# Designs tried in a protein design run: peptides against a protein of PDB entry 9GMZ. Part 8

Target 1, 343 residues: chain A of PDB entry 9GMZ
Amino acid sequence: TGFPLELLTRPATERLAYFENYTVAHPRLKEVYEILMRTIAEPAGASFIFVYGASGVGKTTLRLRVEQKLTELALPKLESDRARVPVVGIEAIAPESRYFNWKEYYTRALITLEEPLIDHKFDYGVRGISRDNFGKINVESKVVAPALRRALENALIHRHPDVFFVDEAQHFGKVASGYKLQDQLDCLKSLANMTGILHCLLGTYELLTFRNLSGQLSRRSVDIHFRRYCADSPEDVQAFKSVLLTFQQHLPLAETPNLVDHWEYFYERTLGCIGTLKDWLKRVLSDALDREATTITLKDLQKRALSVAQCQKMFKEIQEGERQLSETEADVQNLRSALGLGA

## One batch from the design tools (peptide; aimed at target 1 T23 S242)

Design b1_p9_7_s4 (made by RFdiffusion4, then SolubleMPNN; from b1_p9_7, 5 letters changed)
Fold by OpenDDE base, seed 5:
Structure b1_p9_7_s4 (fold): chain B 343 residues (1-343), chain A 9 residues (1-9)
Amino acid sequence: as target 1 above (343 residues)
Amino acid sequence: MPLPSEVVE
């Protein structure tokens, strides 16, 4: 089914919002979604889930869909337990300095966890943390990082989310020394253990460096590789073409553009990453709506495409991540073979 | 409104 035809008579802002909110449930997204939902439902003693994959593969879309589903599933319980938050999700910010800002992290986590709609008052036991007249949490500048951590630990215990999401989690790894990186990991591990809350870290392949520093996390972590589509796989090419077909049907334009005929060009400039594809099409749709255009042309696509140099850089980062994972998979297979276990 | 979603095979 295509977009609602009534959108053609609606304002450009509503037409763009339709496409922005539209999600293609492509095979890799569905697979990772099912694994993630199952792991959240039955953690089996896991404290961490690592979701890693290329930039623009769709990790944020995955998070948002899981957050939506967990909220829907929690609704019957939220009527009886008004203190409960079903899920909390934050984005880790790249530090301006060489050091991760834990104070900012804890502040954002608290602000996100304490949505204004939560009726149940919670005393954090920390001076300088209050709610404003709108129910929004206010953190005074005098509150130090250790106090914010204690407040977050207490809030997580009290609100008891099924999972705590941290998007762009590779930013925890942006520290000047391996020692400091281990301290960051131990800090997160301690937070998960003290609260009993499952943490899901989503990030690029740079997250693997962070994950690999703690052999102890391997026993209490689940790994989920969110793969891109590969042009050397016929199934992946077909899935990518199906995504293009779906997007062309859901672009709210008077004339349906033929995106599928240009699939190789779309693949060249997205590297098989559906998030990158969607963001490209959003930019092109916005330009088309601003011009009151009836359709999208190849020239419109070319104007908003990533440069070849950008794609080459992104591809090198992907290849390095995929190589590291392939080596790890080979090492596991070699170990299994050496143990007399079948592949 | 539920966000429109489509399964692509």
Scores: peptide ipSAE 0.017, ipTM 0.543, DockQ to the pose 0.153
OpenDDE base, seeds 1, 2, 3, 4: peptide ipSAE 0.009, 0.000, 0.008, 0.008; ipTM 0.440, 0.342, 0.453, 0.503

Design b1_p9_8 (made by RFdiffusion4)
Pose (drawn by RFdiffusion4):
Structure b1_p9_8 (pose): chain A 343 residues (1-343), chain P 9 residues (1-9)
Amino acid sequence: as target 1 above (343 residues)
Amino acid sequence: STITTEPAS
């Protein structure tokens, strides 16, 4: 397989768009996708899905793919329920203040729930907020956060989304003190419990500070780790080389450059993160298409790679996250002994 | 449109 040969006659813009729209279902992403879809289809009391992963591992692409896939299920379902949004997805806003702005979060979440059939919803539940009949949801600055949250709860319980996505969930950790971390997530827990809607939280390894704050949160959450490819296990190396080969075969050029020969350097400047690899390859391809180059040279790759210091910070954070998320038989034995079960 | 493929073997 490979890129369509017709693209050679097309201008560089078509090649670049093709490579941008190209995706690879590498094993780690496939497994994480399968687990996430399975868990969304049947939460069974869980009120959170944590998706831990390094920067550039593909959390956002996973969210987008699962949103698109779930939207497919909604079309047959719509014949039964006219007013139902299948999936709602938003991004956590990094606040300018010391603490996360819950009022802005509620405002944006309610705004994202705009639908053309707004007549079906009627009143949101609290005065002061309504659509301006121009397709935009208007909220009043005098409306307080408890009333806005109650309106969001009512809107969510009415629409009943399958899953609620909060991309970049590490921004929830912006707090004004050292004790507000548990309350920051308890508020979202209460919202999810009352609305009966699973809140899937995606973020980098900084989200691990939101892991096990309390036993209630521990039970109300499901951990999904989007592990990067590690050079330690030969199988992961084989998979990383294989992804490079797929990219080598699928980037539009006159002749396919050799990328497997330079797999070590790629791993050195990507740490196995597939998104970081694709971004680099797309940048190099864009640089090459400017000069109409027929192949990719090592010099081109080196020109637009990542700095050593940046990769050192990436690895440090990744090592900390993998160390925190590691699970061994020793932990299972310790828990068994402490539980008094034995063996 | 998005094109998704499996890795090469």

Design b1_p9_8_s1 (made by RFdiffusion4, then SolubleMPNN; from b1_p9_8, 5 letters changed)
Fold by OpenDDE base, seed 5:
Structure b1_p9_8_s1 (fold): chain B 343 residues (1-343), chain A 9 residues (1-9)
Amino acid sequence: as target 1 above (343 residues)
Amino acid sequence: PVIEVEPAK
């Protein structure tokens, strides 16, 4: 089924919002979603989940869909436990400086946990943390990072989310000169242990550096690889074409564009990343709607495509991440073989 | 909304 035909008579803003707000449930997204939901339901003593994959593969879409589902599942329990928050999700910010800003991180986490709709007042025991007249948390500039951490620990314990999501978590790897990446990992590990809250870190293949630095985290972590579609896999190519077909049917234009016939060009400029594809089509759709165009053309696509140089850089980063994972998988297979365990 | 992927021919 395509888009609702009534959208063709609606304002450009509503047509664009339709395209922005739907999620294409592509095979890799479904697979990772099911694994993540199962792991959150039954963490089996895990303190961390690592979700890693290429930039633009769809990790933020995954997070938002899991947050939605966990909220829906928690609704019956929230009536009896008004203090509970089912899920919390934040995005780690790239520091302007060469070091991760923990004060900003803790502040954002607290603001997100204390949504205005939460009736249950919580005293953080920290001077300079208050609620405004609208129930929004206010953190005074004088509050130091250790105090914000204690407030966050207490808030996480009291609100007891099923999971704490951190998107773009590779930004924790940005350490100042003289600091160790290990100290950042120990800080995160301590937060998870002190609160008893499962942490899910989503990010690029740079998260593998975190995974590899702590053999202790490996025992208490679940790893989820969110793979891109690969052109060397016939199944992946078919899945990618099916995604293009779905997108072309759901572009709210008078004439359905033929995206599938250009699948190789779409693959060249997205590297098999569906988030990159959606963002590209969103830009092209916006341009088409602004011109009151009936369809999109190859020229319209070319105008908003990532440059070849951008794609080459992104591909190099992907290849390095995929290589590191392949080496790890090979090492596990070699170890199993050496132990007399079947592959 | 969530949209299921239709198989390309």
Scores: peptide ipSAE 0.210, ipTM 0.898, DockQ to the pose 0.462
OpenDDE base, seeds 1, 2, 3, 4: peptide ipSAE 0.203, 0.205, 0.207, 0.187; ipTM 0.895, 0.894, 0.895, 0.889

Design b1_p9_8_s2 (made by RFdiffusion4, then SolubleMPNN; from b1_p9_8, 5 letters changed; failed a check: a repeat of another design)
Amino acid sequence: MVIEVEPAK

Design b1_p9_8_s3 (made by RFdiffusion4, then SolubleMPNN; from b1_p9_8, 6 letters changed)
Fold by OpenDDE base, seed 4:
Structure b1_p9_8_s3 (fold): chain B 343 residues (1-343), chain A 9 residues (1-9)
Amino acid sequence: as target 1 above (343 residues)
Amino acid sequence: MVIEVDPAK
């Protein structure tokens, strides 16, 4: 199995787009995908799903694949229900200021819900929100955050998505001095409760802080840990090598590069995160295509690798997140033992 | 979407 050989005669932009759109079904991605799809189909009274894991583990890829699948599954129903949106996904932006910009968040969420291709126009019940001649939402500068929230609540109720995705959701934790992280959680909880829409927050291990702060959210949340591959696990090493083998076959180059023989170097500079690996290979492929190169070399890889200092910082953040999870698992075991439930 | 995982030899 490999890339379509006809790509070798195609423009560099098309060859790069092929690789960008290519997804390896590595075991951890498949596992988390199946859990997430099942949880969305049968939320069992949950209002939140938390998907947490290392930066670059592949959370955005997971989201996009779930969004695609939910859209595909909804197509037969969308013919009869022209108001429905099957899924909505946004990325939370890191605040430029000391506090999360809720006005910007609500505006982006509204814009994403109201794609120009939606035939059924909806009245948001808020003055200063309109559609332009191209069907794009225009939000006047005078519209305040509470009004945008009401507009989003009404839009979510009317469009009734199966899930609302928020990627990079750790940015909700970036609150100004004097604001409580609890207030951000209460805002999200209120939005989910008022709309009846399941929210899925994807982010780094910083999302664990959200889990611990709200005993009320914990009762209505499902947690999904998207693990990286660990070098101390033979099974994880084999899975990581299999991903490298698959990527080397799907790089649209005349000569197949040997990535597998360099697996330790790839592991050192990705920390077992497949998203980081894909982004690295994408940069290297782009450089190779710009040079009209027949293959990629170790020198080409080294040129686009994360620095040792970047990897050390990322690894410290991963170790802290994995430690917090291990402590939580130990606390559960201690609680079970204290309750007389066998470990 | 064909998601292929080739077994590493």
Scores: peptide ipSAE 0.017, ipTM 0.603, DockQ to the pose 0.394
OpenDDE base, seeds 1, 2, 3, 5: peptide ipSAE 0.008, 0.005, 0.009, 0.009; ipTM 0.526, 0.423, 0.585, 0.568; seeds 1, 2 fail the geometry check

Design b1_p9_8_s4 (made by RFdiffusion4, then SolubleMPNN; from b1_p9_8, 4 letters changed; failed a check: a repeat of another design)
Amino acid sequence: MTIEVEPAK

## One batch from the design tools (peptide; aimed at target 1 T1 T23 K241 Q249)

Design b1_p10_1 (made by RFdiffusion4)
Pose (drawn by RFdiffusion4):
Structure b1_p10_1 (pose): chain A 343 residues (1-343), chain P 10 residues (1-10)
Amino acid sequence: as target 1 above (343 residues)
Amino acid sequence: SPWTEPLPLP
């Protein structure tokens, strides 16, 4: 397989768009996708899905793909319920203040729930907020956060989304003190419990500070680790080389450059993160299409790679996250012994 | 966007 040969006649813009729209279902992403879809289809009391992963591993692409896939299920379902949004997805806003702005979060979450059939919803539940009949949801600055959250809860329990996505969930950790971390997630827990809607949280390894704050949160959450490819296990190396081969065969050029020969350097500057690899390859392809190059040279790859210091920081954070998320037989034995079960 | 399976190594 490979890129369509017809693209050679087409201008560089078509080649670049093709490569941008191209995706690879590498094994780690496939497994994480399968686990996430299975868990969304049946939460069974869980009120959170944590998706831990390094920067550029593909959390956002996973969210977008699962949003698209779930939207397909909604079309047959719509014949039964005319007012139902299948999936709602938003991004956590990094606050300018010391603490996360819950009022702005509620405002943006309610705004994202705009639908053309707004007549079905009628009143949101509290005065001061309504659509301006121009397709935009208007909220009043005098409306307090408890009333806005109550309106969001009513809107969510009316629409009943399958899953609620909060991309970049590490921004929830912006707090004014050292003790507000548990409350920051307890608020979202209460919202999810009352609305009966699973809140899937995606973020980098900084989200691990939101892992096990309390036993209640521990039971109300499901951990999904989007592991990067590690050079330690040969199978992961084989998979990383294989992804490079797929990219080598699928980037539009006159002749396919050799990328497997330089797999070590790619891993050095990408740490196995597939998104970081594709961003680099797309940048190099864009640089090459400017000069109409027929192949990719190592010099081109080196020109637009990542700095050593950046990759050092990436690896340090990744090592800390993998160390925190590691699970061994020793931990299972320790828990068995402490529980008094034995063996 | 659709996903593509990776190609195996020769």

Design b1_p10_1_s1 (made by RFdiffusion4, then SolubleMPNN; from b1_p10_1, 5 letters changed)
Fold by OpenDDE base, seed 5:
Structure b1_p10_1_s1 (fold): chain B 343 residues (1-343), chain A 10 residues (1-10)
Amino acid sequence: as target 1 above (343 residues)
Amino acid sequence: MEMHDPLPLP
């Protein structure tokens, strides 16, 4: 099974969009998706879900697929409850000033919660928050962060999403000198507690710092490790090759490129991260379509590959995160052994 | 849009 052959007669934009929208349910994505969906359905008193993994592993794809599924599942209820938003997802922004901008975060969250598909206008009782004629929230610059927080709390209560997603959540770790990361966690915890809304923080291994800092959050959090594929695991190599084969068959080109035979090169330049792989292939496909090429060559791949230096940097960041997790697992095992619990 | 299971390797 491959792409619809009719795409070969379609515009380059449609061909690219097909590949962009094509999601491979690779084993790690499927596993994390199932765990995440189950945890959202049955939080069991959890207030937080932490999803951590390498940059480019596919966390944003995971989020978007969960958001889609939760929306689909909520459709029958949304007809009766026009105020409800089934899910909300935002991306935390890297702060320019080295400090996390809570005002911007609350503003973005409010804007996302009040997307124009919601007919039911709610007044959040905050001066300087208005809606345009299309229902889009406008937040005046004079509105202070505490007021935006209260507005967001009210919005979350009123819209009652099953989960609030925050992608790139490692940016909460960007605190001012003299401030504690704990204060950021307490802020998030308070938001979750005040609203009763489950928060899912997705990010890099820097999220492990949040896990370690709050023994109170750990008791109310579910941790999900979104692993990359490792070349030292035969099963992971097979899964990675299977993804390459799948993408190979779903590149809307006249001649199917042989990607699988180059799997080591793809692995070298993606570190086993499927998001990085897909983004690379998208760039290469775009270039091929622009040239009206019939296929993709190794030379075309090489032109859009991450540099070795980029890969080396990314790999060091991954190794540090994986090391921290391995140490934590060893500590758990040591604790269990010390408690007289078997290995 | 649906997620697709990866193709089995030959």
Scores: peptide ipSAE 0.419, ipTM 0.933, DockQ to the pose 0.877
OpenDDE base, seeds 1, 2, 3, 4: peptide ipSAE 0.408, 0.411, 0.416, 0.402; ipTM 0.932, 0.932, 0.932, 0.930

Design b1_p10_1_s2 (made by RFdiffusion4, then SolubleMPNN; from b1_p10_1, 4 letters changed)
Fold by OpenDDE base, seed 5:
Structure b1_p10_1_s2 (fold): chain B 343 residues (1-343), chain A 10 residues (1-10)
Amino acid sequence: as target 1 above (343 residues)
Amino acid sequence: MPMHDPLPLP
């Protein structure tokens, strides 16, 4: 069954919103979702979860779906515990400077923890942190990063989320000259340990540097690779085509476009990343709706496609990440063999 | 909104 046919009589904004909100539980998303949900439920002494994969693979979609599910599951308990936040998710900002801005990170984390309609005003004991009449946190510019950290620690302890999500977490790797990436990791580790809150860092393959640099974090971390679909895998091609089929049936247009027949072109311009695919289709759908078009053509797709040069750049970044993982897997296998553990 | 399983290919 495709989209609700009633959408064809609805405003373009509603038609676009339908597609935007439509999430395909494609195999890789489902797999990672299940692993992540299980790990959050039973962290087994882990303090960190690392979710890494290509840009546009769907990490933000994963995060949002997990946040929704954790919120849903917590609702019965939240009625009795009005201080609790079931989950908190932020996106780490790319620093304007060459260095990660901890002050901004802590500020955004605090704001996000307090955005829920939580009537329970907690004073975090930090001068220059206040709440407005709407309960929104205001952080004065004079508040320094160590004070914001203490406020965040207190907030996390008080709100006790099941997980703290940080999207685009590769930005923690942006350290000033003379500072070690280890210091950033130790800071995060300390935050997780002091609060007892599980941290999930989502990001690009640059997160592998965090895994490799901290043998101590690795002992207390769960690693989740969110893979793209690979054209050299028949199963992955089938899954990718199935996603295209699903999207074509859920584009709220009068005539169903044939996306599946163009799967190679979609693959070429998405590198098997479903988030990139969805974003592309959203742009094309928006253009079609603006023109009151009955369908989407190949020409419409081409107009909004990533350039070959963009795809080539993205592919090089992916290949480097996939190579590093493959080398790590080989190293593990070599280590096992050297230990007399079977291959 | 729920996640939807992808449609099987024919």
Scores: peptide ipSAE 0.351, ipTM 0.920, DockQ to the pose 0.895
OpenDDE base, seeds 1, 2, 3, 4: peptide ipSAE 0.349, 0.345, 0.353, 0.345; ipTM 0.919, 0.919, 0.920, 0.917; seed 3 fails the geometry check

Design b1_p10_1_s3 (made by RFdiffusion4, then SolubleMPNN; from b1_p10_1, 3 letters changed)
Fold by OpenDDE base, seed 5:
Structure b1_p10_1_s3 (fold): chain B 343 residues (1-343), chain A 10 residues (1-10)
Amino acid sequence: as target 1 above (343 residues)
Amino acid sequence: MPMHEPLPLP
């Protein structure tokens, strides 16, 4: 059990790529993956899936693994339906202007939806949207957001993905003064309804604001909490240590570092977020490979760790999100009790 | 690439 020993004779780039591509199916990732895959397969009239959790918990890893799996499952059908894209995934950009840029969103969505080697050129009927000789979408700067929306609607209908992923979806919450977050949600809802495409929004606990503002979306949404590992849970600590052990065995170094013995330090600097852990280890591995080091030390780890101040800030953001969820759960229990449904 | 189950702790 461990990395292929042949990697020790391979270039640093290949060794790093091995670790980068190595994904541990840790319990929380597996749970959320299974729920998400099931919900995509059987949305039961849902138009939205909300996946929320701490920054660095692994939401992007989840998305990418689901995208891979949906693509694999669709391959037999894609041979017959050359217009189909099985899945589309984008990351919402943090707007520079403090306001969500719908034009940029639609542009990126269109580009991503048309990036697959789809020989079938579809004209979306919008002037200033063209394809290059490689089939890549080019959107002229003159194209306005409503036209891009129509193009995206047509593209989504034509390509009929099983799901449309939007990572960092909390950025939809960045509205101009005088605009309502509800208008953003209604826009997304309209896009989902017009296309019939299931939308999965992944983001931070700020997505809970979306859940709370739209009782109508709540009726047509599935909520998935991607939890971090908590140090107050023995099971979570055990799972976190197991992930450390797994990464320890899969660092392509001549001498296996002892990460597990430092689990508390890893927990302190990751807050139980496996994505943060993996990114940290990637940086440390890269430094070790650049030095042709046989192993990594605690000093090497410390050099690439998040600062205590960064961790404290991240932890406050997590605690606020977890608190809001706990309050919501308590409210549900209170409502159930008041309805006579029991706890 | 597949996802890998985490190793059991000893």
Scores: peptide ipSAE 0.349, ipTM 0.919, DockQ to the pose 0.885
OpenDDE base, seeds 1, 2, 3, 4: peptide ipSAE 0.349, 0.345, 0.349, 0.347; ipTM 0.918, 0.917, 0.918, 0.917

Design b1_p10_1_s4 (made by RFdiffusion4, then SolubleMPNN; from b1_p10_1, 4 letters changed)
Fold by OpenDDE base, seed 5:
Structure b1_p10_1_s4 (fold): chain B 343 residues (1-343), chain A 10 residues (1-10)
Amino acid sequence: as target 1 above (343 residues)
Amino acid sequence: MEMHEPLPLP
């Protein structure tokens, strides 16, 4: 089973779009997807879900697939409840300053929540928030963060999504000097509590700082570790090779490239992160299509690979995150042992 | 869009 052969006669844009849209349900993605979907369906009093893992592991792909599925599941209800948005997903922006821009966050959240699948104009009672003729939210620069927050609270209550996704949520950790990360968490907690909307924060291992800072959030949060594939695990290596084989068969090229034989090189330059792998292959495919090439070569791969220096930096960040988790697991085991609970 | 199970290795 491979790509539709008809794609070989299609424009490069369609061929690239096919591969871009092709999602492999690799074991770690599937596991996290199932846990996340279950947790959204039955939050059991949780107000937060934390999804953390390496950059390029596939968190954005996870989010988008969950958003799609929640939308599909909500379709029958959306016909009757025209105010409802089944899911909202935003990416937190890295601030240009050292400080997280709450005003920008609230603005983006409002804009995303009000994207025009919904004909129902709701006035959020905030002066300087308007809709254009297409229903798109316009936020005037004069609107202050507390007013935007109230507007977002009202919007979330009115639209009642099953979950609010925030991708790249580690950016909430960017606090001003003298401010506490706790204040950011309390802000998020208050938003979740005031709206009754489950928040899912996706990000890097820097999200572990959020886990550690709030013993109150820990009682109301579900943690999901989106692991990379590890080369020291035979099962993970097999899963990674299987993903390579799958992508190999789904590259819309006249001659199927042999990616699997180069699995070690792919692993070296992706650190077992499937998102990084897919993005790499997408770049290489784009180059091949631009050249009207029949296949991709190792030389083509090498041209678009991350540098060794980039991989070394990313690997250090991953190792630190994985270490912190391992220490936490050991601490839990030590706590259990100290409580007289079997390990 | 559907998620596809990875192909088994031969």
Scores: peptide ipSAE 0.415, ipTM 0.932, DockQ to the pose 0.887
OpenDDE base, seeds 1, 2, 3, 4: peptide ipSAE 0.403, 0.402, 0.409, 0.394; ipTM 0.931, 0.930, 0.931, 0.928

Design b1_p10_2 (made by RFdiffusion4)
Pose (drawn by RFdiffusion4):
Structure b1_p10_2 (pose): chain A 343 residues (1-343), chain P 10 residues (1-10)
Amino acid sequence: as target 1 above (343 residues)
Amino acid sequence: TVTEEPLPLP
């Protein structure tokens, strides 16, 4: 397999768009996708899905793919329920203030729930907020956060989304003190419990500070780790080389450059993160298409790679996250002993 | 959007 040969006659813009739209279902992503879809289809009391992963591992692409896939299920379902949004997805806003702005979060979440059939919803539940009949949801600055949250809860329980996505969930950790971390997530837990809607939280390894704050949160959450490819296990190396081969075969050029020979350097500057690899390859391809190059040279790759210091910071954070998320038989034995079960 | 599995190594 490979890129369509017809693209050679087409201008560089078509080649670049093709490579941008190209995706690879590498094993780690496939497994994480399968686990996430299975868990969304049947939460069974869980009120959170944590998706931990390094920067550039593909969390956002996973969110977008699962949103698209779930939207497919909604079309047959719509014949039964006219007013139902299948999936709602938003991004956590990094606040300018010391603490996360819950009022702005509620405002954006309610705005994202705009639908053309707004007549079906009628009143949101609290005065001061309504659509301006121009397709935009208007909220008043005098409306307080408790009333806005109540309106969001009513809207969510009416629409009943399958899953609620909060991309970049590490921004929830912006707090004004050292003790507000548990409350920041308890608010979202109460919202999810009352609305009966699973809140899937995606973020980098900084999200691990939101892992096990309390036993109630521990039970109300499901951990999904989007592990990067590690050079330690040969199988992961084989998979990383294989992803490079797929990319080598699928980037539009006159002749396919050799990328497996330089797999070590790629891993050095990408740490196995597939998104970081694709971004680099797309940048190099764009640079090459400017000069109409027939192949990719090592010099081109080096020109638009990542700095050593940046990769050192990436690895430090990744090592900390993997160390925190590691699970061994020793931990299972310790828990067994402390529980008094034995063996 | 095109999605494909990785190709095996020769």

